# Ledger of designs, part 12: peptides against a protein of PDB entry 5A53

Target 1, 230 residues: chain A of PDB entry 5A53
Amino acid sequence: LVENVKQALFIPGQSCNKNLHDIMVDLSALKKPDMKRFNRKNDIHPFEDMSPLEFFSEKNDCSLMVLMTSSKKRKNNMTFIRTFGYKIYDMIELMVADNFKLLSDFKKLTFTVGLKPMFTFQGAAFDTHPVYKQIKSLFLDFFRGESTDLQDVAGLQHVISMTIQGDFQDGEPLPNVLFRVYKLKSYKSDQGGKRLPRIELVEIGPRLDFKIGRIHTPSPDMVTEAHKKP

## One batch from the design tools (peptide; aimed at target 1 R82)

Design b1_p21_1 (made by RFdiffusion4)
Pose (drawn by RFdiffusion4):
Structure b1_p21_1 (pose): chain A 225 residues (1-189, 195-230), chain P 21 residues (1-21)
Amino acid sequence: LVENVKQALFIPGQSCNKNLHDIMVDLSALKKPDMKRFNRKNDIHPFEDMSPLEFFSEKNDCSLMVLMTSSKKRKNNMTFIRTFGYKIYDMIELMVADNFKLLSDFKKLTFTVGLKPMFTFQGAAFDTHPVYKQIKSLFLDFFRGESTDLQDVAGLQHVISMTIQGDFQDGEPLPNVLFRVYKLKSYKSRLPRIELVEIGPRLDFKIGRIHTPSPDMVTEAHKKP
Amino acid sequence: SWYLEEVYNELDLELDEFVLS
C-alpha cells in the first residue's frame, strides 16, 4: 500500500557555482540511490513562478527537488521542494553558512551506500514551532528512504542529526539548524555502548522564505486509507 | 497519500531514539 521511495532531483540554478555544487554532490550522496543530478544551469525562481519545478517533477518522476542558487542577499541558497501529484506541496529556503565542511574535510571511512539512516532531532521547537516542524517533516521525508517491517541491526550504520542553534524567544530571528552526519561505533558493556564519528557533510542552515500548502492539498496528501 | 510512510517514519524514529539512548 505504501508508495515507492521518493526520488530527489538536484537542480543547479542560474547562479549556481562550484562551491555550492560541491555541497550538492556531497549531500546528494546521502540520497543514493534514489537521486538524480542535473548538470546544466536552469533559470528558475520558485517564489516568482513554480511552473518549471512542477514540469521537472512530472517529467523526471521526482517528488523531491533541491534548487541551488547564490546571490549576496541569499548566498549558498538551497531551496528544498516537495510535490504532490506533481504540484508544489511546500518549499523552504535553507542557506548554508560559510563554516561548512565537505566530505573531503573528514577521514574517509567504510560506508555502505543505500542503508536506512537513523535520525535524531534536538530542539523542542521541532514539535511546536510551525517553521521547524516543516523542517523536521522535510528531512524525515527526504532521507528516510525505504519503509520496511524488517530491520537488520547490522544495518544501523549512520545517523542524521539536526540541532537548533540554541533555544529562542518569540519575535527574535530564527536560529540556524545544524546538520550533522555521524557513523556509529559500538562496544560491549545486552546493550552496547555507542560512540560517534563525524563523516560529514557539516552544514549550518539559515532559514529563508517559506511556502506552505493549502488545506485542500493537505487533505489529499495526508488522506488515510 | 503520504500517510503510510508517515506511520513508518514514526515507528523508525522511536527505534532510533531507543538505539541512540
Fold by OpenDDE base, seed 4:
Parts: C-alpha cells; sequence; structure tokens
Structure b1_p21_1 (fold): chain B 230 residues (1-230), chain A 21 residues (1-21)
C-alpha cells in the first residue's frame, strides 16, 4: 500500500512576527514539495475554536497544519495540528526558544528536494512518556515522505535529530525538545591504503529548541478510527 | 481532551485568499 504523503499547511496567525515567518519558511522548506503556505494572517485560536482549522484542512486537502502565533505567555509558538478525515486529531504547542538558527546561519549545502530524512530520537521519554510519544509520532508523520523500499538507503541525505534536554521527574516541567537537521557528507579517506568511506554529519538548520505548551489529545474513538487499516 | 484551556478574545477570522479562490 503506497500511503499518500501527508500534505502540510503553514498558517500565519494574527500575531505572527518576522521571526516566526522566517522559521516557517525554513521549516516548510524541509517539507517540500508536500507543503502549502498562507501569505495572509488569520486570527485563529485553536484551543478555543478548532472549526477554522478543520475548514482549512478540508479546503486545502492537508492533514498536517502549523499555526504560527506569538504572545507574552506563548512567545514564538508553533501549534502543530493533525487531522483525520479533516477533523482535529491532535494538537501540540511548541514554542521556539530565542536561540534559534535559520538556514542562512549555516553553510549553504545543496540538497535534493523530496528525499526522506532519517530520524534519531535521544531520550527514553520518547518511548514512555505520553507527551514525548506524541511529539515523536507527530514529527515522524510530518517529515516521513512516501516509503519507497529501493530509495531508502541510496537516497539518505538528511538526518533529523530530536533530543529531550535533560532528565526530569514526575511533577517537574517537561524539558525542551532540541530539533536539529544534518546532512550526510561522504568523504573518500585515503588513510593507510584502504579507501574507507568516511561519513560526516553537517548541521544545515534550522536549529530549534521547542518548549512544550498546551496539548490536545485525540478521543479514544478517533484513535481507533485512525488506526483502522483500510 | 485538553490539558490547559485558556479563554482568548472572540475569533475574528480573516481567511487567506488562497482558500477563498
Amino acid sequence: as target 1 above (230 residues)
Amino acid sequence: SWYLEEVYNELDLELDEFVLS
């Protein structure tokens, strides 16, 4: 079953600023060609009324959405939304810390558009804690393209790394998630007469540290429907 | 389910032209 690649829609909210716009452009570039961006600001408050997002999901045939907003309480907030049947499945607020880096802050490396990234997750909580499990699931859904068996090894050029920033105990604030993007570079090393291919990871950006905000989890019924194999 | 509900101002939705076309 060739699963259709999930399309993403990037939406600037009413409070979207230049920094968020730049982050949106850079992050969405990793989703090309399977992304759309709105140019106009939309006054959307997803935790109050989800109807506008469901409308946009249906009208644009996008099951992934990112809303860009900023306030004093939720600065540089990227709300990631997934839909199922054009209805809200889950949402998570990920606020970008001020130490972010754009693609322009790194050496420009040529990459082929549409190649699937490899993912690495650092932190046991990605497998055990419900919030981090949702984040892991979300980013895998977001950046996994079409699974073609033959292209997986030969076409590997990017690595997306997600790291939980430190350990935490129950009742403590959830640590940030460090989002990093690397390109694989192969070098022919002539050391000692054996040409061993050397692979180096080079950071290409963007660099984003995500603070976790509000979360909407799917109903048990929606989970059941979404996991039904056609 | 919601972890945190906060009340904001009433939604004044300005739709992007891409959706209205």
Scores: peptide ipSAE 0.013, ipTM 0.461, DockQ to the pose 0.017
OpenDDE base, seeds 1, 2, 3, 5: peptide ipSAE 0.018, 0.000, 0.021, 0.000; ipTM 0.507, 0.290, 0.523, 0.295; seeds 1, 3 fail the geometry check

Design b1_p21_1_s1 (made by RFdiffusion4, then SolubleMPNN; from b1_p21_1, 13 letters changed)
Fold by OpenDDE base, seed 2:
Structure b1_p21_1_s1 (fold): chain B 230 residues (1-230), chain A 21 residues (1-21)
Amino acid sequence: as target 1 above (230 residues)
Amino acid sequence: SDSLRDEEIEKWLKLSEQFLS
């Protein structure tokens, strides 16, 4: 069964800066080989006109897109876009806080390209709140795709952890989502003469704290169409 | 702490061991 892995397109916007470029490189490395990156800046404003993104989705056969922009109001903004049939399905702005860490900030560990991460989600809102449900769905879709094979477990290399930063009530600003990446290290430890398998998690980066910005949600009709299994 | 809580790591490790064994 050829897994129909969703392809991602990373697009630097006109206001893309060095930090966003570096973040793009590091985040897209986790999506290899199923990613493309534009080398040129594109003047795209997805919440004003979505047509350019739909065009790029179709032209590049990418159902996932990430637009990197930065402004005073939306600093270090990564707009995550999903398409269905090359039409915009949903969008979410995730602004990277200034405390981010790149892969170069961590111990260099070798990783196999193309292995799917496991996910952990911390925070009840990932299951109940519509925005955090969308974020959960997005990241699962982005890195795992639709098909989970038993081979994914055999190839377990790294874990992506997403944590909601604190509790919140209705009407309060939505807490940031803490994005962390860990590599699994398996080693045999001799405890009392018995070799016990020990697994450790080592943070490998990038480390990103996402502030939630604007959201575009799909129409009910589009949701129905997207859930229709062929 | 920006890291996974130790308890969550341990739970995950236990789950991982079940699949990697």
Scores: peptide ipSAE 0.018, ipTM 0.540, DockQ to the pose 0.053
OpenDDE base, seeds 1, 3, 4, 5: peptide ipSAE 0.018, 0.017, 0.016, 0.016; ipTM 0.472, 0.487, 0.485, 0.463; seed 3 fails the geometry check

Design b1_p21_1_s2 (made by RFdiffusion4, then SolubleMPNN; from b1_p21_1, 13 letters changed)
Fold by OpenDDE base, seed 1:
Structure b1_p21_1_s2 (fold): chain B 230 residues (1-230), chain A 21 residues (1-21)
Amino acid sequence: as target 1 above (230 residues)
Amino acid sequence: SFSLREEEIKKWLELSKKILS
């Protein structure tokens, strides 16, 4: 089964700073080896003109892109972009709150590159609210791709947890999404002759709280085309 | 101390392993 793993391109915007660069490096480490990073800053404004992103998608053969920008209004902004046929499918701005933690802030735990993470989603809105549905879809698509094999559980090394920060009512600002990464430690517990594997979770980073910004939703036609599996 | 979330994740992982075994 040729797993069509989607490739990701990380793009520093013109306003990319050291913090965003560090966040980019740490987040992209979870996408290795299926990740490219630009070293040069690019002046891209995806909600004004999407054409440069479509160009980069095609030229780099990447259906996933992350643009790193920062302004007073949109501090530590990660714009996640998906393309279909090198055309923009959807976009979402996720702004990293100032309380972020890098991999260097945690105990250095070695992990095998290329293992797919398990995902956990906390919050009913991930299944009901269109914005959180998009976020769920995006992150699953970003890190796992379309081919989820049950065999991935045997090789489970790390878990990505995404939690909606609190309840909200209609018309209220959308709560942040708490992004956490854990490594699984399996211990053989000899309890009563049945070796039940004891699993411990250790946070490995990065720790990111995402504030939701602007969203571009796919056209109905593109949804139909994207669901047409070849 | 595991956060409540870590405990929930742990329980879920334990359950998932049982379902997949």
Scores: peptide ipSAE 0.021, ipTM 0.565, DockQ to the pose 0.050
OpenDDE base, seeds 2, 3, 4, 5: peptide ipSAE 0.018, 0.019, 0.018, 0.019; ipTM 0.527, 0.527, 0.517, 0.549; seed 3 fails the geometry check

Design b1_p21_1_s3 (made by RFdiffusion4, then SolubleMPNN; from b1_p21_1, 11 letters changed)
Fold by OpenDDE base, seed 5:
Structure b1_p21_1_s3 (fold): chain B 230 residues (1-230), chain A 21 residues (1-21)
Amino acid sequence: as target 1 above (230 residues)
Amino acid sequence: SDYLRDVDIEKWLALSEEFLS
């Protein structure tokens, strides 16, 4: 059963600024064609009242949402929300550090819209630590696209790399997650009659360092319900 | 940047070669 591709809704919050808007545009471009963007600011505070998000999830048929807000305490904050049955499943605040780079900061490369990215995760905590496990799950879910049984290797265009910035111990602040996007460039090298495909990775952006903020985790019951879908 | 060095391009290339072979 090909699971329907999850649709994403990008929502500018009331405090959304130009930089955050640009980040939204660039990040959402990676989710095309399975994305919607609101052009108007919406006064949403997801950790105070989740009802507006559930409403938007249902009305737009989007199980993925990203709220763009910025404040002194939470600068360049991207709140990633997942819903199940149009009810909030989980939420996580990922604040973009000021050293971000937009697509315009990189060499413009032609790309095909709608191709599924390959993911790489660097850091053991992605498999062991609950917060990083959620981040891993979120991004895989967000950009997974159509589940094709045959990953047509010929259709591989992008690689999304996520790296935990350094080691950490229990009780220490959680390191940032470094988000990088690369395009695969294949070269046919004709050396000695053997065509060895040479693949190079070229960073295409955006470049985002995510600081982890507040988290809402699903109830055990919701986890069980979400996993019951074959 | 040090970040590009930590992407084990060799492992990725090896994986990509395994998928392309």
Scores: peptide ipSAE 0.012, ipTM 0.428, DockQ to the pose 0.051
OpenDDE base, seeds 1, 2, 3, 4: peptide ipSAE 0.008, 0.012, 0.007, 0.009; ipTM 0.427, 0.403, 0.414, 0.427; seed 1 fails the geometry check

Design b1_p21_1_s4 (made by RFdiffusion4, then SolubleMPNN; from b1_p21_1, 12 letters changed)
Fold by OpenDDE base, seed 1:
Structure b1_p21_1_s4 (fold): chain B 230 residues (1-230), chain A 21 residues (1-21)
Amino acid sequence: as target 1 above (230 residues)
Amino acid sequence: SMSLREEDIERDLKLSAEFLS
């Protein structure tokens, strides 16, 4: 079974800055080898005209795209786009808060490229609220694809944790999503002559707090079509 | 000052080296 690993394209927008560039590099590193990056800025406004993104999806054979833009209203904005048949399926703006940490801010650890992360989601809204359900779906799709092979356990090296920052009520602003990446480190504990395997989670970065922005949801017809094609 | 592109290449090479080490 050829793992249908979705390819990601990272696109600097016209307003892309150094911080967004650094975040792009670090986040895309977790998607290796299944990613491409543009080195030039592109003037794309997804919520005004989606045609350029559909063009890039087709030309680069990428069903995942991330557009990096920044403005006063939408600082450090990562627009995550999914396509189906090179047409826009959904979009979501996730703005990175200023407290972000890069991979360089953490201890260097050995890492095998191409292994799928385990995901953990903290917050009931990931299963009940439409926006957080979309975020959950997006990140699972982005890093795992659709294939759950048993080999995922044997190759488990890192965990991506996504946490909704606090409780919220209807009508309140949606809390941020805390994105954290950990590596599993096995230790042999020599406590009391019994070598008990100890597993520790070590944060490896990047550390991103996502503020939720604009959303484009798929049409019911596109949802039905996307679920029919494995 | 390195161009943003040069910084990207350097960071990518560094990250790749860290993954292979």
Scores: peptide ipSAE 0.023, ipTM 0.503, DockQ to the pose 0.023
OpenDDE base, seeds 2, 3, 4, 5: peptide ipSAE 0.022, 0.019, 0.016, 0.021; ipTM 0.596, 0.509, 0.522, 0.567; seed 5 fails the geometry check

Design b1_p21_2 (made by RFdiffusion4)
Pose (drawn by RFdiffusion4):
Structure b1_p21_2 (pose): chain A 225 residues (1-189, 195-230), chain P 21 residues (1-21)
Amino acid sequence: LVENVKQALFIPGQSCNKNLHDIMVDLSALKKPDMKRFNRKNDIHPFEDMSPLEFFSEKNDCSLMVLMTSSKKRKNNMTFIRTFGYKIYDMIELMVADNFKLLSDFKKLTFTVGLKPMFTFQGAAFDTHPVYKQIKSLFLDFFRGESTDLQDVAGLQHVISMTIQGDFQDGEPLPNVLFRVYKLKSYKSRLPRIELVEIGPRLDFKIGRIHTPSPDMVTEAHKKP
Amino acid sequence: SSFYFDDFYSEKQLELSESVL
């Protein structure tokens, strides 16, 4: 009954550069094998015209899309896009801070591609705040991959950790979201003692513009059997 | 629907992640 794994399409915008491209490559690796990359630049402005994104979603059968854009106003801009029936469901701009680390900045460890990641979300706002609820929903939908009734404990290899940069009060600017990836190590103490090793990429997301779905589309996208 | 099943399996995945971590 459940749908196939959602496919991701990574799209360099007109203003995409090498540094932003490196971020795309390393982040796209976490999506393997359910990922495609475009090589050319495309003149796409999602908050002016959504038509091209809907076109690419249909012709490439990708319900998840990431546009790469950079200007001084919005540097290292990663616009995460989800579609339903090849129409736009929601969009959010996540801009990467300059303190980012790539896979090259971390010791390369053995890594089995295609395993179900584990998730940890740190921050009460991930459950109550509309903006952060969307981000939690986005990154769960984006990276969870295959749904299954069976889990091999040996397959529990890495965790995707997302942390809000401190608590905050209403009216203040929205804190960044800290994206971290760790590999698990376990030792004997039955329950194992767990330790973590960072493998990257390390990304601090600054929150930009947001598009939310209409109530009608939410009804269809979240319809229950 | 797409996001219905996604929410459902995401809850199982979060529960599993919490128990392991």
Fold by OpenDDE base, seed 1:
Structure b1_p21_2 (fold): chain B 230 residues (1-230), chain A 21 residues (1-21)
Amino acid sequence: as target 1 above (230 residues)
Amino acid sequence: SSFYFDDFYSEKQLELSESVL
């Protein structure tokens, strides 16, 4: 079953700043061609009223949304929203730390639009802890879209790495998630007359450290409905 | 809070963002 590639809508909130705009541009570039971006600010508070997001989901036919907001409490906040049937399924706030790097901070490499990234997840909590499970699910859903059977290794251009920043115990603040993007470069190395293909990972950006904020989890009914679609 | 329906970036703006890649 070719799962239709989920479309993403990037929305500047009222408090969107230049840094968030630049991050939005760079992150959304990884979602091309399955991405729309608004250019004007919308006053949306998703944890107070979700109705505007449901409206945008329906009107733009986007099941993925990212709202860009910033405040003293929630600086550089990317609220990731998923919808099902144009109703809110889940939400998570991911605040970008100030140490972020844009694509312009890295060496420009030839980039092919539309190639699906491979994901790597580092940290056991991605498989055990409910918040990190949601993050893993979200990012896989956001960037992989359709499960194509043959990951044509020959078509593998990008690796997205997500790492939980350190261990944590129950009751401790959740560690940041380190988001990194690499391009695979194949070099023919002449080692001793055997041309062994050398594969190198080159960071291409953006580099984002996500601090976890507020979360809206799906209702059990919505989970059941979402899993009924093959 | 009031929201409005906004236009997404034109194909040209998307292309310009491709040239930055």
Scores: peptide ipSAE 0.024, ipTM 0.557, DockQ to the pose 0.028
OpenDDE base, seeds 2, 3, 4, 5: peptide ipSAE 0.018, 0.009, 0.010, 0.016; ipTM 0.513, 0.502, 0.508, 0.520

Design b1_p21_2_s1 (made by RFdiffusion4, then SolubleMPNN; from b1_p21_2, 14 letters changed)
Fold by OpenDDE base, seed 4:
Structure b1_p21_2_s1 (fold): chain B 230 residues (1-230), chain A 21 residues (1-21)
Amino acid sequence: as target 1 above (230 residues)
Amino acid sequence: SEMAQSEEYAKKLLALSAAFL
């Protein structure tokens, strides 16, 4: 079963500002061609009423959504939403720290649209802690693109890196997730007749540090339905 | 495979890069 590439919808909320708009543009560029953006602000409060998002999911045929909002309590907030059957599956608030960098802050490098990123996850909690497992699942789902069995490494041009910022104990605030995007450069080094592939990573942006906010987890029934292979 | 080694190397480089960011 070739799982159809999940389409993403980027939605500016009523409180969306220029910085969030710029972040939205740059992050959504990584999801091309499988991305739509609304040009108008929408008054959506997903943790109060999810119905508008379910409506947008269905009308736009998008199983991924990102709502851009900002308040004093939740500055630069990107609410990531997944739907299943156009119903809300899960949600997570990821607030972008003020130290963010846009694509314009990096050297422009040629990028082929539609190639699959490699992912790297740094931190054991991505495999053990429920919140970080959700984040890992979300970003894989968001950016993995078409599941072709041919990991044609010849097509590997960029890497998405996600790092948990430090260690934490039970009951402590969850550390930020550092989101980084790198271009992979492969050089043939002729060292002593053995061509060793030299790999260089170049950061291409955006650079985002995510503070974790509110989370909506799926019901056990929705988990069961979403894992049923049709 | 050379590819698997390259991915592992890329992962190591990324982990190192993340430690310096």
Scores: peptide ipSAE 0.044, ipTM 0.657, DockQ to the pose 0.055
OpenDDE base, seeds 1, 2, 3, 5: peptide ipSAE 0.038, 0.040, 0.027, 0.024; ipTM 0.654, 0.675, 0.641, 0.618

Design b1_p21_2_s2 (made by RFdiffusion4, then SolubleMPNN; from b1_p21_2, 10 letters changed)
Fold by OpenDDE base, seed 4:
Structure b1_p21_2_s2 (fold): chain B 230 residues (1-230), chain A 21 residues (1-21)
Amino acid sequence: as target 1 above (230 residues)
Amino acid sequence: SSMYQSDVYNEKDLKLSKEFL
């Protein structure tokens, strides 16, 4: 079954600033060609009214959306939204910390558009804690290209690393998620006349530390429907 | 050269944004 690649829509909110716009540009570039971006700011408050996002999901045929907003309380906030049947499935606020790096901060490396990144997740909570499970599911879903059964390892160019920043206990604030992007660089090492292929990971950006904000979880009925693949 | 070709913002997306606001 060739699963259709999910399309993403990036939406500047009314409070979108330059830094958040630059982050949007760089992050959305990793989703090419399966990405649309709005140029104009839209006054959307998804935790107050979800109807604008459902409208945009349907009109743009996008099951993934990212709303870019910024306030004193929620600086550099990327609200990630998934829809099912153009209805809101889930939402999560991920606020980018001020220590972010753009692609321009790294050595410019050429990459092929449309290659599926490999993901690595560091932290047991990605498999056990509901919020981190949602984040893992979201990012895997967001950057899934065409699911061909053949994981063409030969086509692997990028690694996205997501790390939970430290341990935490129940009732403590949820640690940030460290988002890192690497390119696999093959070197021909001539050691002793045998060319051994050496693969190195080179960070290419963006570098984002995500602070977790508000979350909307799907109803049990929507979970059941979304798992009923036809 | 930034390999990020300027995403041509689709006029359709601008229209849809205006239709909701």
Scores: peptide ipSAE 0.018, ipTM 0.570, DockQ to the pose 0.019
OpenDDE base, seeds 1, 2, 3, 5: peptide ipSAE 0.012, 0.017, 0.011, 0.016; ipTM 0.470, 0.566, 0.485, 0.550; seed 2 fails the geometry check

Design b1_p21_2_s3 (made by RFdiffusion4, then SolubleMPNN; from b1_p21_2, 12 letters changed)
Fold by OpenDDE base, seed 3:
Structure b1_p21_2_s3 (fold): chain B 230 residues (1-230), chain A 21 residues (1-21)
Amino acid sequence: as target 1 above (230 residues)
Amino acid sequence: SEMYNAELYAKKDLALSAEVL
């Protein structure tokens, strides 16, 4: 079963600013060609009323959405939304810290559009803690390209790295998630007849530190429906 | 396949340790 590539819609909220716009442009560049962006601001409050997002999901045929908002309480907030059957499945607020870097802050490297990223997750909580499990699932869904067969492994040029910033105990504030993007650079090493390729990771951006905000979890019924493979 | 992933993970762990130091 070739799963259809999930399409993403990037939505500037009413409070979207220049920094959020720039972050939106750079993050959405990693989702090309499977991405749409709105040019106009939309007054959407997803934790108060989800109906506008369901409408946009259906009208744009997008199962992934990102709403860009900023307030004093939730600065540089990216609300990631997933839909199933054009109904809200889950939502998570990820606030970008002020130390972010754009693609323009890194050495411009040529990249081929449409190559699948490799993923790396650092922190045991990505497999055990419900919030970090949702983040892992979300980013895999978001940047996972077409399920192509094993032959395109030679085309894997990008690594998306997500790291939980430090250890935490139960009842403590959830650490930030460090989002990094690397390009693999292979060097021919002429050591002793066995050419072990030297691989280097080169950061290409964007660099984003995500503070976790509000979360909407799917109903048990929607989980059961979403796991029904057709 | 597995060796490529292991080497990628080892270099990743090295790169991540260098950002935390």
Scores: peptide ipSAE 0.020, ipTM 0.572, DockQ to the pose 0.051
OpenDDE base, seeds 1, 2, 4, 5: peptide ipSAE 0.016, 0.019, 0.018, 0.017; ipTM 0.512, 0.559, 0.542, 0.567; seeds 4, 5 fail the geometry check

Design b1_p21_2_s4 (made by RFdiffusion4, then SolubleMPNN; from b1_p21_2, 12 letters changed)
Fold by OpenDDE base, seed 3:
Structure b1_p21_2_s4 (fold): chain B 230 residues (1-230), chain A 21 residues (1-21)
Amino acid sequence: as target 1 above (230 residues)
Amino acid sequence: SPMAQSEEYSEKLLALSAQFL
């Protein structure tokens, strides 16, 4: 089954600012060509009324959406939304910390559009804790391109690293998720007739530290329907 | 196996990423 590549829609909210716009542009560049962006602000409050997002999902044929908003309580907020059958599946607020870096802050490297990133997840909670499991699932789903055969491993140029910032106990505030993007550089080292491939990671951006906000979890019925392989 | 190579590659990348964090 060739899974159709999920399309992403980036939506500036009414409170979208220049920083959020720049972050939106840079993050969406990693999703090219499977990305749309709105140029106008939209007054959307997804935790109050989800119907505008369902409308946009259907109208634009996008199962992934990112709403860009900012307030005193939720500064630089990226609400990630997934739909199934154009109905809301899940949502999560990820607030970008002020220490963010844009693609322009890194050395410009040529990249081939359409290559699938490899993911690395650091922190046991990505496999055990419901919130971090949702984040892991979301980012894998967001940046998974077409299921291409084994030949694409040879074309692997990018790594997305997601790290939970420190340990936490039950009842403690959830640590931030550190989002980093690297380009793989392979160097042929000729040491003693054995070519050991030296791989270097070069950060390419954007650099984002995500503070976790509000979450909407799917209904058990929607989970069952979404896991039904056609 | 392709899986074992992917795991070893993932471990090497994890080790590399841990040096940059």
Scores: peptide ipSAE 0.020, ipTM 0.559, DockQ to the pose 0.073
OpenDDE base, seeds 1, 2, 4, 5: peptide ipSAE 0.015, 0.015, 0.016, 0.018; ipTM 0.525, 0.555, 0.554, 0.555; seed 2 fails the geometry check

